# Ledger of designs, part 36: peptides against a protein of PDB entry 3EFO

Target 1, 262 residues: chain A of PDB entry 3EFO
Amino acid sequence: SQLADLYKSCETDALINFFAKSAFKAVLHQPLKVIREILVNQTAHMLACYRKNCASPSAASQLILPDSMKVLPVYMNCLLKNCVLLSRPEISTDERAYQRQLVMTMGVADSQLFFYPQLLPIHTLDVKSTMLPAAVRCSESRLSEEGIFLLANGLHMFLWLGVSSPPELIQGIFNVPSFAHINTDMTLLPEVGNPYSQQLRMIMGIIQQKRPYSMKLTIVKQREQPEMVFRQFLVEDKGLYGGSSYVDFLCCVHKEICQLLN

## One batch from the design tools (peptide; aimed at target 1 I64 D67 H254)

Design b2_p13_4_s1 (made by RFdiffusion4, then SolubleMPNN; from b2_p13_4, 6 letters changed)
Fold by OpenDDE base, seed 2:
Structure b2_p13_4_s1 (fold): chain B 262 residues (1-262), chain A 13 residues (1-13)
Amino acid sequence: as target 1 above (262 residues)
Amino acid sequence: SSYVAIDIDELLA
């Protein structure tokens, strides 16, 4: 059917880019609450239409997503959790204005990375491999105290270190003997020159490729105060300023879809 | 068309 074909051809990254720019434009003229509601409603309507007209019958407890839109909810939640759409007094007007302008000029690829960061388990690097490690979901549940993770969203790059990060990796990356010796004030990794350091630098270089902005590196130690900033980029978790977790958002969308179809 | 089904009940468990 024509409708089925439409959903097959749907590109979630393009949709998110469109929704983001539309919403961020609307911020100038509409209350944030209304904008958020519109985004949720649009998401629910699209998915409800698919379920009604394209999907096979499924249990009422199931949220059905076409393959082309399987990541739409997670991106939509990320959009909803962006500071531009949050009406919290803790968020400065300047910050909202800054991010708004950034997104308004972003292409599809840039906005995709911006809303859903790439989180890479660096501690699993194979120095003999030229492939990037497989990204993990942006959630605290995917972190480990023994792990080292690189997070990038096109604007910021974080190197997160667990409290029990392997000393050999710490030595390899920072040329210091232990976690405690890592200087988090540095914004550049030292050129240690060993294979692991070189591999990490290569990965960072690949991530930086084709990005319009140079990503500043922030080194983050687990359980230190600056980690809170890093955690805001774990977009599938509950936001600090009232944003929902991905799980909560899925439930919300599902509920709205059910209401539309009942 | 192919789709992904997410069990909300399982998700909440």
Scores: peptide ipSAE 0.408, ipTM 0.906, DockQ to the pose 0.909
OpenDDE base, seeds 1, 3, 4, 5: peptide ipSAE 0.342, 0.404, 0.363, 0.377; ipTM 0.884, 0.905, 0.891, 0.896

Design b2_p13_4_s2 (made by RFdiffusion4, then SolubleMPNN; from b2_p13_4, 8 letters changed)
Fold by OpenDDE base, seed 2:
Parts: structure tokens; sequence; C-alpha cells
Structure b2_p13_4_s2 (fold): chain B 262 residues (1-262), chain A 13 residues (1-13)
């Protein structure tokens, strides 16, 4: 059907870019609550329409997403959890204005990365491979105390180190003997010169390529204060300012779809 | 049209 073809051709990243810019424009003349409701409503309506007209019959307990929109909910939740759309006194007007302006000028690829960061398990790097490690989902559940992860959202870059990170990797990256010796005030990795260091630097370079902004590197040790900032970028988890986890959002969307179809 | 199904009941459990 024509409608089925429409959903097949749908590109989530383009939709999110559109929704983000529309919402961020709307903040100038609409209450944040209304904007959030509109976004959720639009998501639910799109998916309800698919379920009604395109999807094969399934149990009511199932949330059905067309393949082209399989990541729409997670991105939408990220958008909803952005500081621009959150009504919290802890968020300054300046910060809202800054991020609003940033997103308003972002292309599709930029906004995709901005809303859903790339999280790379660099502790699994094969120094003999030229391939980037596969990104993992942005959730604390994907982190490990033994792991080292690089997170990038196009604006910020974080190197997160588990408390039990391999000493050999710490030595390879920082040229220090242990986790405790890592200086988190540094914004640049030392040029240690070993294959692992070179590989990591290469990866960081690739991530930085063709990005409009130079990403500042922040070194984050697990369980230290700066980790709280890092965790804000684990967008599938519950937000600091009351935003829903991805799972919670899926449930919310499903509920609204069911209401629309009842 | 291919689709992904998410069991919401399982997620809520």
Amino acid sequence: as target 1 above (262 residues)
Amino acid sequence: TSSVEIDIEKLEA
C-alpha cells in the first residue's frame, strides 16, 4: 500500500531533526509541557497509524515499530529529555538558549549524534584492526567496571574508565601505572606512542572528523564526581531531571497507542 | 513491511 511504502521510506534521523527543530522553535511561544505532549502525541499517532493500517496482527501487549522507525522512540525520548524541553529551575536560561541554538543549526547527522551519543567500548580494541569498535547502547547497564568507554555526542567527548580498568590499558593510554594515577584534569591524551595509544587517538580523530565543533575531551573516573556529568549522556537511563528511561518511554508510547486504537 | 515487535509486558516485568 501507499502508506506502507511511506513507512518503509521513513528515515528516523530526519524525523528527529525535524521534530527537534520544530519543538525548539515552539519553545518561544508554547509551554514546555504542551510541546512535550505534542511530541509524544505525534509519535503515538504515527505508530498507531502503522499498527492500524500496515502492521500484521499481533497481541495488544506488543509495541510494533516499522523497521524504518525502530529507533524512533529512543531518539524521541532523548529529544524529550533535552534541557531545552525540560522545565526545571536547575537549568539556566543560558544553557537552554545555547543548546537550542546549536540544534537549530544542526544537520541530520549532527542531531542524530547529539541526541544519541556514540558509546564505544575501547577496552575491546584490536590494535591490529582498522575498524572501529561497535557502539553500545547508551546505558549504565552497558558499562563495566573493567571497561574503558569513549562517548561522543558531537559536542563533548568523554573517556570513561571503570574502577577496575586493565592496568595495561591505563599504562597504554596515560602512561601511568594505575587508575589512581590518572589525572582527570587533563583534556588531552598523552602521546604515549604505543599501538594502543595510537589506535585510540585514531578513533578519536575519526569521531572528530567532519564534526562542526571541536569536541573537548573529558576524562572520567568511575565513582568520581565528574561521572555524574557523564551519566547525563547515558540517554537510555532515567534522566537526572526526571526524564524517563527508554523502557519507561516505550511503555508510555505503547499505552498511548492503545488508547488511540481503543 | 517488516517490523519490530517489543513485548511491553516483558519490559514492565
Scores: peptide ipSAE 0.497, ipTM 0.923, DockQ to the pose 0.930
OpenDDE base, seeds 1, 3, 4, 5: peptide ipSAE 0.470, 0.494, 0.464, 0.490; ipTM 0.918, 0.923, 0.915, 0.922

Design b2_p13_4_s3 (made by RFdiffusion4, then SolubleMPNN; from b2_p13_4, 7 letters changed)
Fold by OpenDDE base, seed 3:
Structure b2_p13_4_s3 (fold): chain B 262 residues (1-262), chain A 13 residues (1-13)
Amino acid sequence: as target 1 above (262 residues)
Amino acid sequence: TSSVEIDIDELLK
């Protein structure tokens, strides 16, 4: 069917870019509450239509996503949790204006990375491989106290260090003997010169490639106060300012779909 | 049409 073909050809990253720009434009003349409701409704309607017209029958407890939109909900939740669409007083008008302007000028690839960062387990890095480590989901549940993770969203880059990070890797990256000796005030990695350090720098370089902004590096130690900033980029988790976790959002979308179809 | 199914009940456990 024509509908089936439409869903097969759909590109989620393009949709998110469109929704983001549309929503951020609407902020100028519509209440934030209305905009959020529209986004949720649009998501629910799209998926309800798929379930009704394209999907195979399944239990009512199942949320069915076309393969082309399998990541639509997570991106949509990220959009809904963006400061531009939040009315929290903790978020300055300047910050909202800044991010609004940024997104309005972003291409598809830029907005994709912006809304859903790359989170790379660099502690698993094979120095003999030229391949980037596979990204993990942006959730605290994917972090490891023994791990070191690099997060990038096109604007910021974070190097997160677990409290039990391997001393040999710490030495390799920072040229210090232990986790406690790492200076989190640094914005540049030292040029230690060993293969691991070189590989990490290469990875950082690859991530920086084709990005319009130079990403500032922030070193983050697990369980230290600055980690709170880093955690805000774990977009699948519950947001600090009242945003839903990805799980909660899935449930919300499912309920909306059921209401539309029943 | 290829699809992904998420069990909401399981997700809430």
Scores: peptide ipSAE 0.426, ipTM 0.914, DockQ to the pose 0.920
OpenDDE base, seeds 1, 2, 4, 5: peptide ipSAE 0.414, 0.421, 0.389, 0.414; ipTM 0.912, 0.913, 0.903, 0.912

Design b2_p13_4_s4 (made by RFdiffusion4, then SolubleMPNN; from b2_p13_4, 5 letters changed)
Fold by OpenDDE base, seed 2:
Structure b2_p13_4_s4 (fold): chain B 262 residues (1-262), chain A 13 residues (1-13)
Amino acid sequence: as target 1 above (262 residues)
Amino acid sequence: SSSVSIDMDELLK
């Protein structure tokens, strides 16, 4: 069907770019609450239409997504949790204005990365491979106390270290004997010169080369105060300023779809 | 037409 073809041709990254720019433009003349409601409604309507007209019959307990939109809900939730669309007093007007202007000029690839960061398990690096490690979902549940993760969203880069990070990797990256010796005030990795360090730097370089903005590196230790900033980029988790987790958002969308179809 | 199905009951367990 024509509708089925339409859904097959849809790309989530393009949709998110469109919705983000539309929403951020609307901020100038519409209440934030209304904008958020519109975004949720649009998501629900698109998916309800698919279920009604394109999808095979399924149980009411099932949330059915076209393959092309399988990650639309998670990105939409990220958009909804962006500071531009939040009215919390903890978020400054300057920050809202800054991020609004940034997104308004972002291309599709940039906005995708901006809303859903790339989280890479650096501790799994194969120094003999030139391939990037596979990204993991941006949730605390995917972190490991024994792991080291690189997070990038096109504007910021974080190197997160678990409290039980292997001393060998700590030595390889920072040239210090232990986790406790890592200086989190540094914004550049030392030139250690071993294969692991070189590989990590190469990865960081590749990530940076793909983005129009220079990303300043922030070193984050697990269970230290600065980790709170890092955790805000774990976008599938519950937001600090009223945003829902991905799971909660899925439930919300599912409920609204059911209401539309019943 | 390829679809992804999420069992909400299972997800909420």
Scores: peptide ipSAE 0.324, ipTM 0.882, DockQ to the pose 0.909
OpenDDE base, seeds 1, 3, 4, 5: peptide ipSAE 0.306, 0.314, 0.298, 0.297; ipTM 0.878, 0.879, 0.873, 0.873

Design b2_p13_5 (made by RFdiffusion4)
Pose (drawn by RFdiffusion4):
Structure b2_p13_5 (pose): chain A 259 residues (1-239, 243-262), chain P 13 residues (1-13)
Amino acid sequence: SQLADLYKSCETDALINFFAKSAFKAVLHQPLKVIREILVNQTAHMLACYRKNCASPSAASQLILPDSMKVLPVYMNCLLKNCVLLSRPEISTDERAYQRQLVMTMGVADSQLFFYPQLLPIHTLDVKSTMLPAAVRCSESRLSEEGIFLLANGLHMFLWLGVSSPPELIQGIFNVPSFAHINTDMTLLPEVGNPYSQQLRMIMGIIQQKRPYSMKLTIVKQREQPEMVFRQFLVEDKGGSSYVDFLCCVHKEICQLLN
Amino acid sequence: SVPHVVFDMEELE
């Protein structure tokens, strides 16, 4: 009968999986604007209830989120940014219908990765003694002109290359000497390489391991290339609203529920 | 005591 126990026991990934499927089923029944509004208001409602009933007294300038829901807003914003609940500029209806379908079948492990892609820094890789590098937030702010990154959501895998990308690596991977020497339209498996091209293929394997679909590798050269597509998967940035924007929005309506 | 995370909205504006 205590609300504190309800919240202390929640799982964000499980909640996100439900909201996503619930919203994606509703796309075939209600205006998308109506669906998004229900999502945002339900999110503000859950947090406002915690604030007025469980949270110890704190200043109004603060937005209080339970530990069980620490990353719930970030993921909810990712759902709202997703092309299934978004619109016309680019992204075919065939792409929306397809992604809407893929999510309807997903387990928790799949939806977690689908809505928050895994961004791995490759240029800072420890050679032959690896075990998959630490992940980095899904934002352009964590990309470096000197860096090479791996981005995966379970369906797509992007190998991102910065402009000042170390030629030493571009050689040990693409077998070509320089950055401007790579052609994106040749997105096939590169072998050779002794320390790196192997350590990279090692992590590309480990990532695919538990994943049902074999991911489509897409190489991205930084500055004005296909990169526009890649930017979509940096779900923390604005690209809908940014993570911070959404957080700023939820607080407003949580306050509107004046308590 | 129920644990939670706090965000200061004045810093985020």

Design b2_p13_5_s1 (made by RFdiffusion4, then SolubleMPNN; from b2_p13_5, 6 letters changed)
Fold by OpenDDE base, seed 1:
Structure b2_p13_5_s1 (fold): chain B 262 residues (1-262), chain A 13 residues (1-13)
Amino acid sequence: as target 1 above (262 residues)
Amino acid sequence: STPHVEIDMDALK
């Protein structure tokens, strides 16, 4: 059917780019509450239409997402949680203006990475492989105290180290004997020259490739105060300024879909 | 029907 073909061909990254720019334009003449409601409403309507016209019957307790839109809710939640759309006095006007202008100029690939960062478990690196490690979901639940993770959103790059990170990896990356010796003030990794260090640098280079901005590297130790900044990029978790977790947002969307189909 | 993912909302709650 025409609708089925439409949903099969849907490009969520393009949709999010469109919705982001539309919303960020709308903030100039519409209340933030209204904009957020419209975004949620549009999401629910799209998914309700799919369930009604393109999906096989399923239990009401199930949320049905076409494969082409399987990540639509998470990206939409990230958009809703962006400082531009949050009504919080803690967020400065300058920050809102800055991020608004950034997104307004972003292409599809840029906005995709911006709203949902790449989080890579680099502690699992195979130095003999040319493949990047598989990205994990941007949630604290995917971190481990024994792990080392690289996060990038096109503007910032973070190297997060668990308190129990392997000393051999720490030595390989930083040329220091232990976690305690890592200097978090550095913005560049040392040229250690071993295979692991080289592989990590290669990965960082790939991530930086074709990005419009040079991403500054921030080294983050677990349980140190600067980790709070890093945690703001774990976009599936509850936001600091009142943004919902991904799970909470799914519940919200599901509820609205059910209401539309009643 | 098109390929789709089903999320059990009861399990998430």
Scores: peptide ipSAE 0.499, ipTM 0.935, DockQ to the pose 0.892
OpenDDE base, seeds 2, 3, 4, 5: peptide ipSAE 0.499, 0.495, 0.485, 0.496; ipTM 0.934, 0.935, 0.932, 0.935

Design b2_p13_5_s2 (made by RFdiffusion4, then SolubleMPNN; from b2_p13_5 with V6S F7I E11A)
Fold by OpenDDE base, seed 2:
Structure b2_p13_5_s2 (fold): chain B 262 residues (1-262), chain A 13 residues (1-13)
Amino acid sequence: as target 1 above (262 residues)
Amino acid sequence: SVPHVSIDMEALE
């Protein structure tokens, strides 16, 4: 069927780009609450339509997502949690305007990275491997005190270090003896010259490649104040300013789908 | 048929 073909060929990243730009345009003439509701409704309707017309029967307790849209909810939630669509007074008008303008000019590849950052467990790097570490879900649950993670969203790059990150890696990256010696005011990694450092720099270079903006590197130590900023990029977690976690959003979407179908 | 993923919402809640 045409619907089946549609859902098979759907590109979620393109949809999110479209929804983001549409929503951000609508901000100029529609209340934020209405815009958010529309986005949720659209998400629910698309998925409800799939369940009704394209999916095999399944238990009502199941949220059924076509493969092409398996990440639609998480991206949509990220969009909904963007400062442009939040009514919180803590968010400045300038910040809203800035991010709105940024997204309005973003291509599909840029927006998908912007809304859902890459989070790479660089502590697992094999210097003998040419393979990049697989990105993990952007959630605190995927972090470890023993780990070192690189996060990038096309605009910002963070190097997050767990309090118990391996001293050898710290030395390899920063040429300092311990976690405590890491200078978080640094915006560039030192040229240590060892294989691990080179590999990390290569990864950073790859991430920066084909991005329209130069990402400033922020070094973040776990449990230090700047980590709060970093945590805002863990988009699957609950947002600082009232945004839902991914799980909460899934529940919300599921509920609305059920309401549409029942 | 369209391939899909299923999330058990009862397990998430």
Scores: peptide ipSAE 0.467, ipTM 0.924, DockQ to the pose 0.924
OpenDDE base, seeds 1, 3, 4, 5: peptide ipSAE 0.465, 0.464, 0.461, 0.460; ipTM 0.923, 0.924, 0.921, 0.922

Design b2_p13_5_s3 (made by RFdiffusion4, then SolubleMPNN; from b2_p13_5, 4 letters changed)
Fold by OpenDDE base, seed 1:
Structure b2_p13_5_s3 (fold): chain B 262 residues (1-262), chain A 13 residues (1-13)
Amino acid sequence: as target 1 above (262 residues)
Amino acid sequence: SVPHVSIDMKALE
């Protein structure tokens, strides 16, 4: 059917780009509450239509997502949690304007990375492999105190270090003996020259080469105050300014789908 | 017919 073909061919990244630009245009003449409601409604309607017309019968307790849209909810939640769409006095007008303009000019690939960062477990890096480590979900639950993670969203790059990160890796990356000796004020990694350092630099280079903006590197130690900035990019978690977690958003969408179909 | 992912919402609650 035509609907089945539509859902098979759907490109979530393009859809999110469209929704983002549409919403960010709408903020100029519509209340934020209305815009958020429209986005949620559109999400629910698309998924409800799929369930009604394209999916096999399933229990009401199940949320059914076509494969092409399996990440639509998480990206939509990220969009809803963007400062441009949040009604919080803590967010400056300048920041809203800046991010609005950025997104309005972003291509599909750029907006995808912007809304959902790439989080890479660097501590698992194989120096003999040319393959990038598999990205993990952007949630604190995926971090490890023994781990080192690289996060990039096209504008910023963070190197997060767990309090129990391996000293040998710290030595390999920073040429210092321990976690305590890492200088978080640096914006560039030292030229250590060992295979691990070179591999990390290569990964960072690959990430940077695909982006139009030069990403500033921020080194973050777990449990230090600057970590709070890093945690804001763990987009599947509950937002600092009232945004829902991914799980909470799924529940919200599921509830609305059920209301539409029952 | 269309491949899909199913999430058990009861398990998430």
Scores: peptide ipSAE 0.482, ipTM 0.926, DockQ to the pose 0.916
OpenDDE base, seeds 2, 3, 4, 5: peptide ipSAE 0.479, 0.477, 0.475, 0.476; ipTM 0.926, 0.927, 0.925, 0.925

Design b2_p13_6 (made by RFdiffusion4)
Pose (drawn by RFdiffusion4):
Structure b2_p13_6 (pose): chain A 259 residues (1-239, 243-262), chain P 13 residues (1-13)
Amino acid sequence: SQLADLYKSCETDALINFFAKSAFKAVLHQPLKVIREILVNQTAHMLACYRKNCASPSAASQLILPDSMKVLPVYMNCLLKNCVLLSRPEISTDERAYQRQLVMTMGVADSQLFFYPQLLPIHTLDVKSTMLPAAVRCSESRLSEEGIFLLANGLHMFLWLGVSSPPELIQGIFNVPSFAHINTDMTLLPEVGNPYSQQLRMIMGIIQQKRPYSMKLTIVKQREQPEMVFRQFLVEDKGGSSYVDFLCCVHKEICQLLN
Amino acid sequence: PSHVTYNMEELEE
């Protein structure tokens, strides 16, 4: 009968999986704007209820989120930015209908990765003694012109290359000497390499491991290349609203529920 | 209950 126990026991990934499927089923019944509104308001409602009933007294300039829901807003914003709940500019209806379908079948492990892609820094890789590098936030702010990154959501795998990308690596991986020597349209498996091209292939394998679909590798050269598609998977950035924007929005309506 | 707090004045700046 206590609300504190309800919240202390929640799981964001499980909640996100439900909201996503619930919203994706509703796409075949209601205006998308109506679906998005229900999502945002339900999010503000859950948090406002915690604020007026469980949270110890705190200043109004603060937005209080339970530990169980610490990353719920970030993921909810990712759902709202997803092409299934978004619109016309680019992204075919065939792409939307397809992604809408893929999510309807997903388990928690799949939806977590689908809505928050895994961004791995590759240029800072520890040689032959690896075990998959620490992940980095899904934002352009964590990309470096000197860096090479791996981004995966379970369906796509992007190998991102910066302009001042170390030629040493571009050689040990693409067997070519320089950055401008790589052709994106040749997105096939590169072998050779002794320390790196192997350590990279190692982590590309480990990533695919638990994943049902074999991911489509897409190489991205930084400055004005295909990169436009890649930017979509940096879900923390604006690309809908940014993570911070959404957080700023939820607080407004949480306050609107004046308490 | 434990929770996380976000300062909205700093984020709006």

Design b2_p13_6_s1 (made by RFdiffusion4, then SolubleMPNN; from b2_p13_6, 8 letters changed)
Fold by OpenDDE base, seed 2:
Structure b2_p13_6_s1 (fold): chain B 262 residues (1-262), chain A 13 residues (1-13)
Amino acid sequence: as target 1 above (262 residues)
Amino acid sequence: TSHVAIDIDELLK
């Protein structure tokens, strides 16, 4: 059917870019609450239409996503959780304006990375591999105290270290004997020169490629105060200034779809 | 059409 073809050809990253720019334009003329409601409604309507017209019958408890939109909800939730769309006095006008302007000029690839960061388990690096490690979901549940993770969203880069990170990796990356000796004030990794360090630097270089902005590196130790900033980029979790977890958002979308169809 | 099904009841557990 024509509708089926439409959903097959849909590019979620392009849609998110469009929704983001539309919403960020609307903030100048409409209340944030209204904008958020519109975004949720649009998401629900698109998915309701698919369920009604394109999908085979399924249980009412099932949220059905066309393959082309399988990541639409997670990106939409990320958009809704962006500071530009949050009605919190703790967020400065300058910060809102800054991020708004950034997104308004972003291409599809840039906005994709911006809203959903790449989170890489660096502790699993194979120094002989030319491939990037497989990204994990941006949630605290995917972190480990024994792990080292690199997070990048096109603007910021974080190297997160678990409290039980392997000393040999710490030595390899920072040339210090232990977690406690890591200086989190540094914005550049030392040039240690071993294969692991070189591989990590290569990966960081690859991530930086084709990005319009140079990403500042922030070293983050687990359980230290700066980790709170890092956690804001774990977009599938609840944010400090509001917004739902991805799971909660899925439930919300499902509920709205059911209301539309019943 | 290919699709992904998410069990909402399972998510709530």
Scores: peptide ipSAE 0.469, ipTM 0.925, DockQ to the pose 0.915
OpenDDE base, seeds 1, 3, 4, 5: peptide ipSAE 0.450, 0.460, 0.428, 0.456; ipTM 0.921, 0.923, 0.914, 0.922

Design b2_p13_6_s3 (made by RFdiffusion4, then SolubleMPNN; from b2_p13_6, 7 letters changed)
Fold by OpenDDE base, seed 3:
Structure b2_p13_6_s3 (fold): chain B 262 residues (1-262), chain A 13 residues (1-13)
Amino acid sequence: as target 1 above (262 residues)
Amino acid sequence: TSHVLIDMDELLA
């Protein structure tokens, strides 16, 4: 059917860009609560329509996503959790204005990365491979105390270090003997000159490539206070300012779809 | 039509 073809051709990254810009434009004319409701409703309606007209019958307890929109909910949740759409006193007007302006000028690729960061397990790096490590989901559950992870969202870059990260990697990256010796005030990695360090720098360079802004590097140690800032970019987790986890959002969307169809 | 099924019961468990 024409409708089925439409869903097959849909690109989530383009949709999220559209929704983001539309919502951020609407902020000037509509209450935030209304905007959030519209976004959720639009998401639910699109998926309800698919379930009704395109999907084979399935149990009511199942959420059905077309392949083209398999990541739509997670992006939508990220959008809903953005500071521009949150009315919290902890978020300054300047910050809202700044991020609004940024997103309004972002292309599809930029907004995709902005709303859902890349999280790379650097500790798994093969120095003999030219391939980037496979990204993991942006959740604390995907981190490991033994791991080192690089997170980038096009504006910021974080190097997260587990408390039990391998000393040999710490030495390789920072030229210090242990986790405790790492200086988190640095914004640049030292030029240690070993293959691992060089490859990490190469990866960082690749990530920086084609990005309109130079991403500042922040070194983050697990269980230190600055880690809280890093955790805000683990977008599938519950937000600091009351935003839903991805799981909670899926439940919300599923419930709304069921209400629309029953 | 290719689609992804998410079992909400499993997700909530």
Scores: peptide ipSAE 0.272, ipTM 0.872, DockQ to the pose 0.907
OpenDDE base, seeds 1, 2, 4, 5: peptide ipSAE 0.265, 0.267, 0.260, 0.160; ipTM 0.872, 0.870, 0.868, 0.773

Design b2_p13_7 (made by RFdiffusion4)
Pose (drawn by RFdiffusion4):
Structure b2_p13_7 (pose): chain A 259 residues (1-239, 243-262), chain P 13 residues (1-13)
Amino acid sequence: SQLADLYKSCETDALINFFAKSAFKAVLHQPLKVIREILVNQTAHMLACYRKNCASPSAASQLILPDSMKVLPVYMNCLLKNCVLLSRPEISTDERAYQRQLVMTMGVADSQLFFYPQLLPIHTLDVKSTMLPAAVRCSESRLSEEGIFLLANGLHMFLWLGVSSPPELIQGIFNVPSFAHINTDMTLLPEVGNPYSQQLRMIMGIIQQKRPYSMKLTIVKQREQPEMVFRQFLVEDKGGSSYVDFLCCVHKEICQLLN
Amino acid sequence: STPHVSYDMDELE
């Protein structure tokens, strides 16, 4: 009968999986604007209830989120930015209908990765003694002109290359000497390489391991290339609203529920 | 007491 126990026991990934499927089923029944409004308001409602009933007294300038829901807003914003609940500019209806379908079948492990892609820094890789590098936030702010990154959501795998990308690596991977020497339209498996092209292939394997669909590799050269597509998977950035924007929005309506 | 995370909205504006 205590609300504190309800919240202390929640799982964001499980909640995100439900909201996503619930919203994606509703796309075939209600205006998308109506669906997104229900999502945002339910999110503000859950947090406002915790604030007025469980949270110890705190200043109004603060937004209080339970530990069980620490990353719920970030993921909810990712759902709202997803092309299924978004619109016309680019992204075919065939792409929306397809992704809407893929999510309807997903387990928790799949939906977590689908809505928050995994961004791995490759240029800072420890050679032959590896075990998959620490992940980095899904934002352009964590990309470096000197860096090479791996971004995966379970369906797509992007190998991102910065402009001042170390030629040493571009050689040990693409077998070519320089950055401007790589052609994106040749997105096939590169072998050779002794320390790195192997250590990279090693992590590309480990990533695919538990994943049902074999991911489509897409190489991205930084500055004005196909990168526009890649930017979509940096779900923390604005690209809908940014993570911070959404957080700023939820607080407004949580306050509107004046308490 | 229930554990939680707080965000200051003045810093985010």

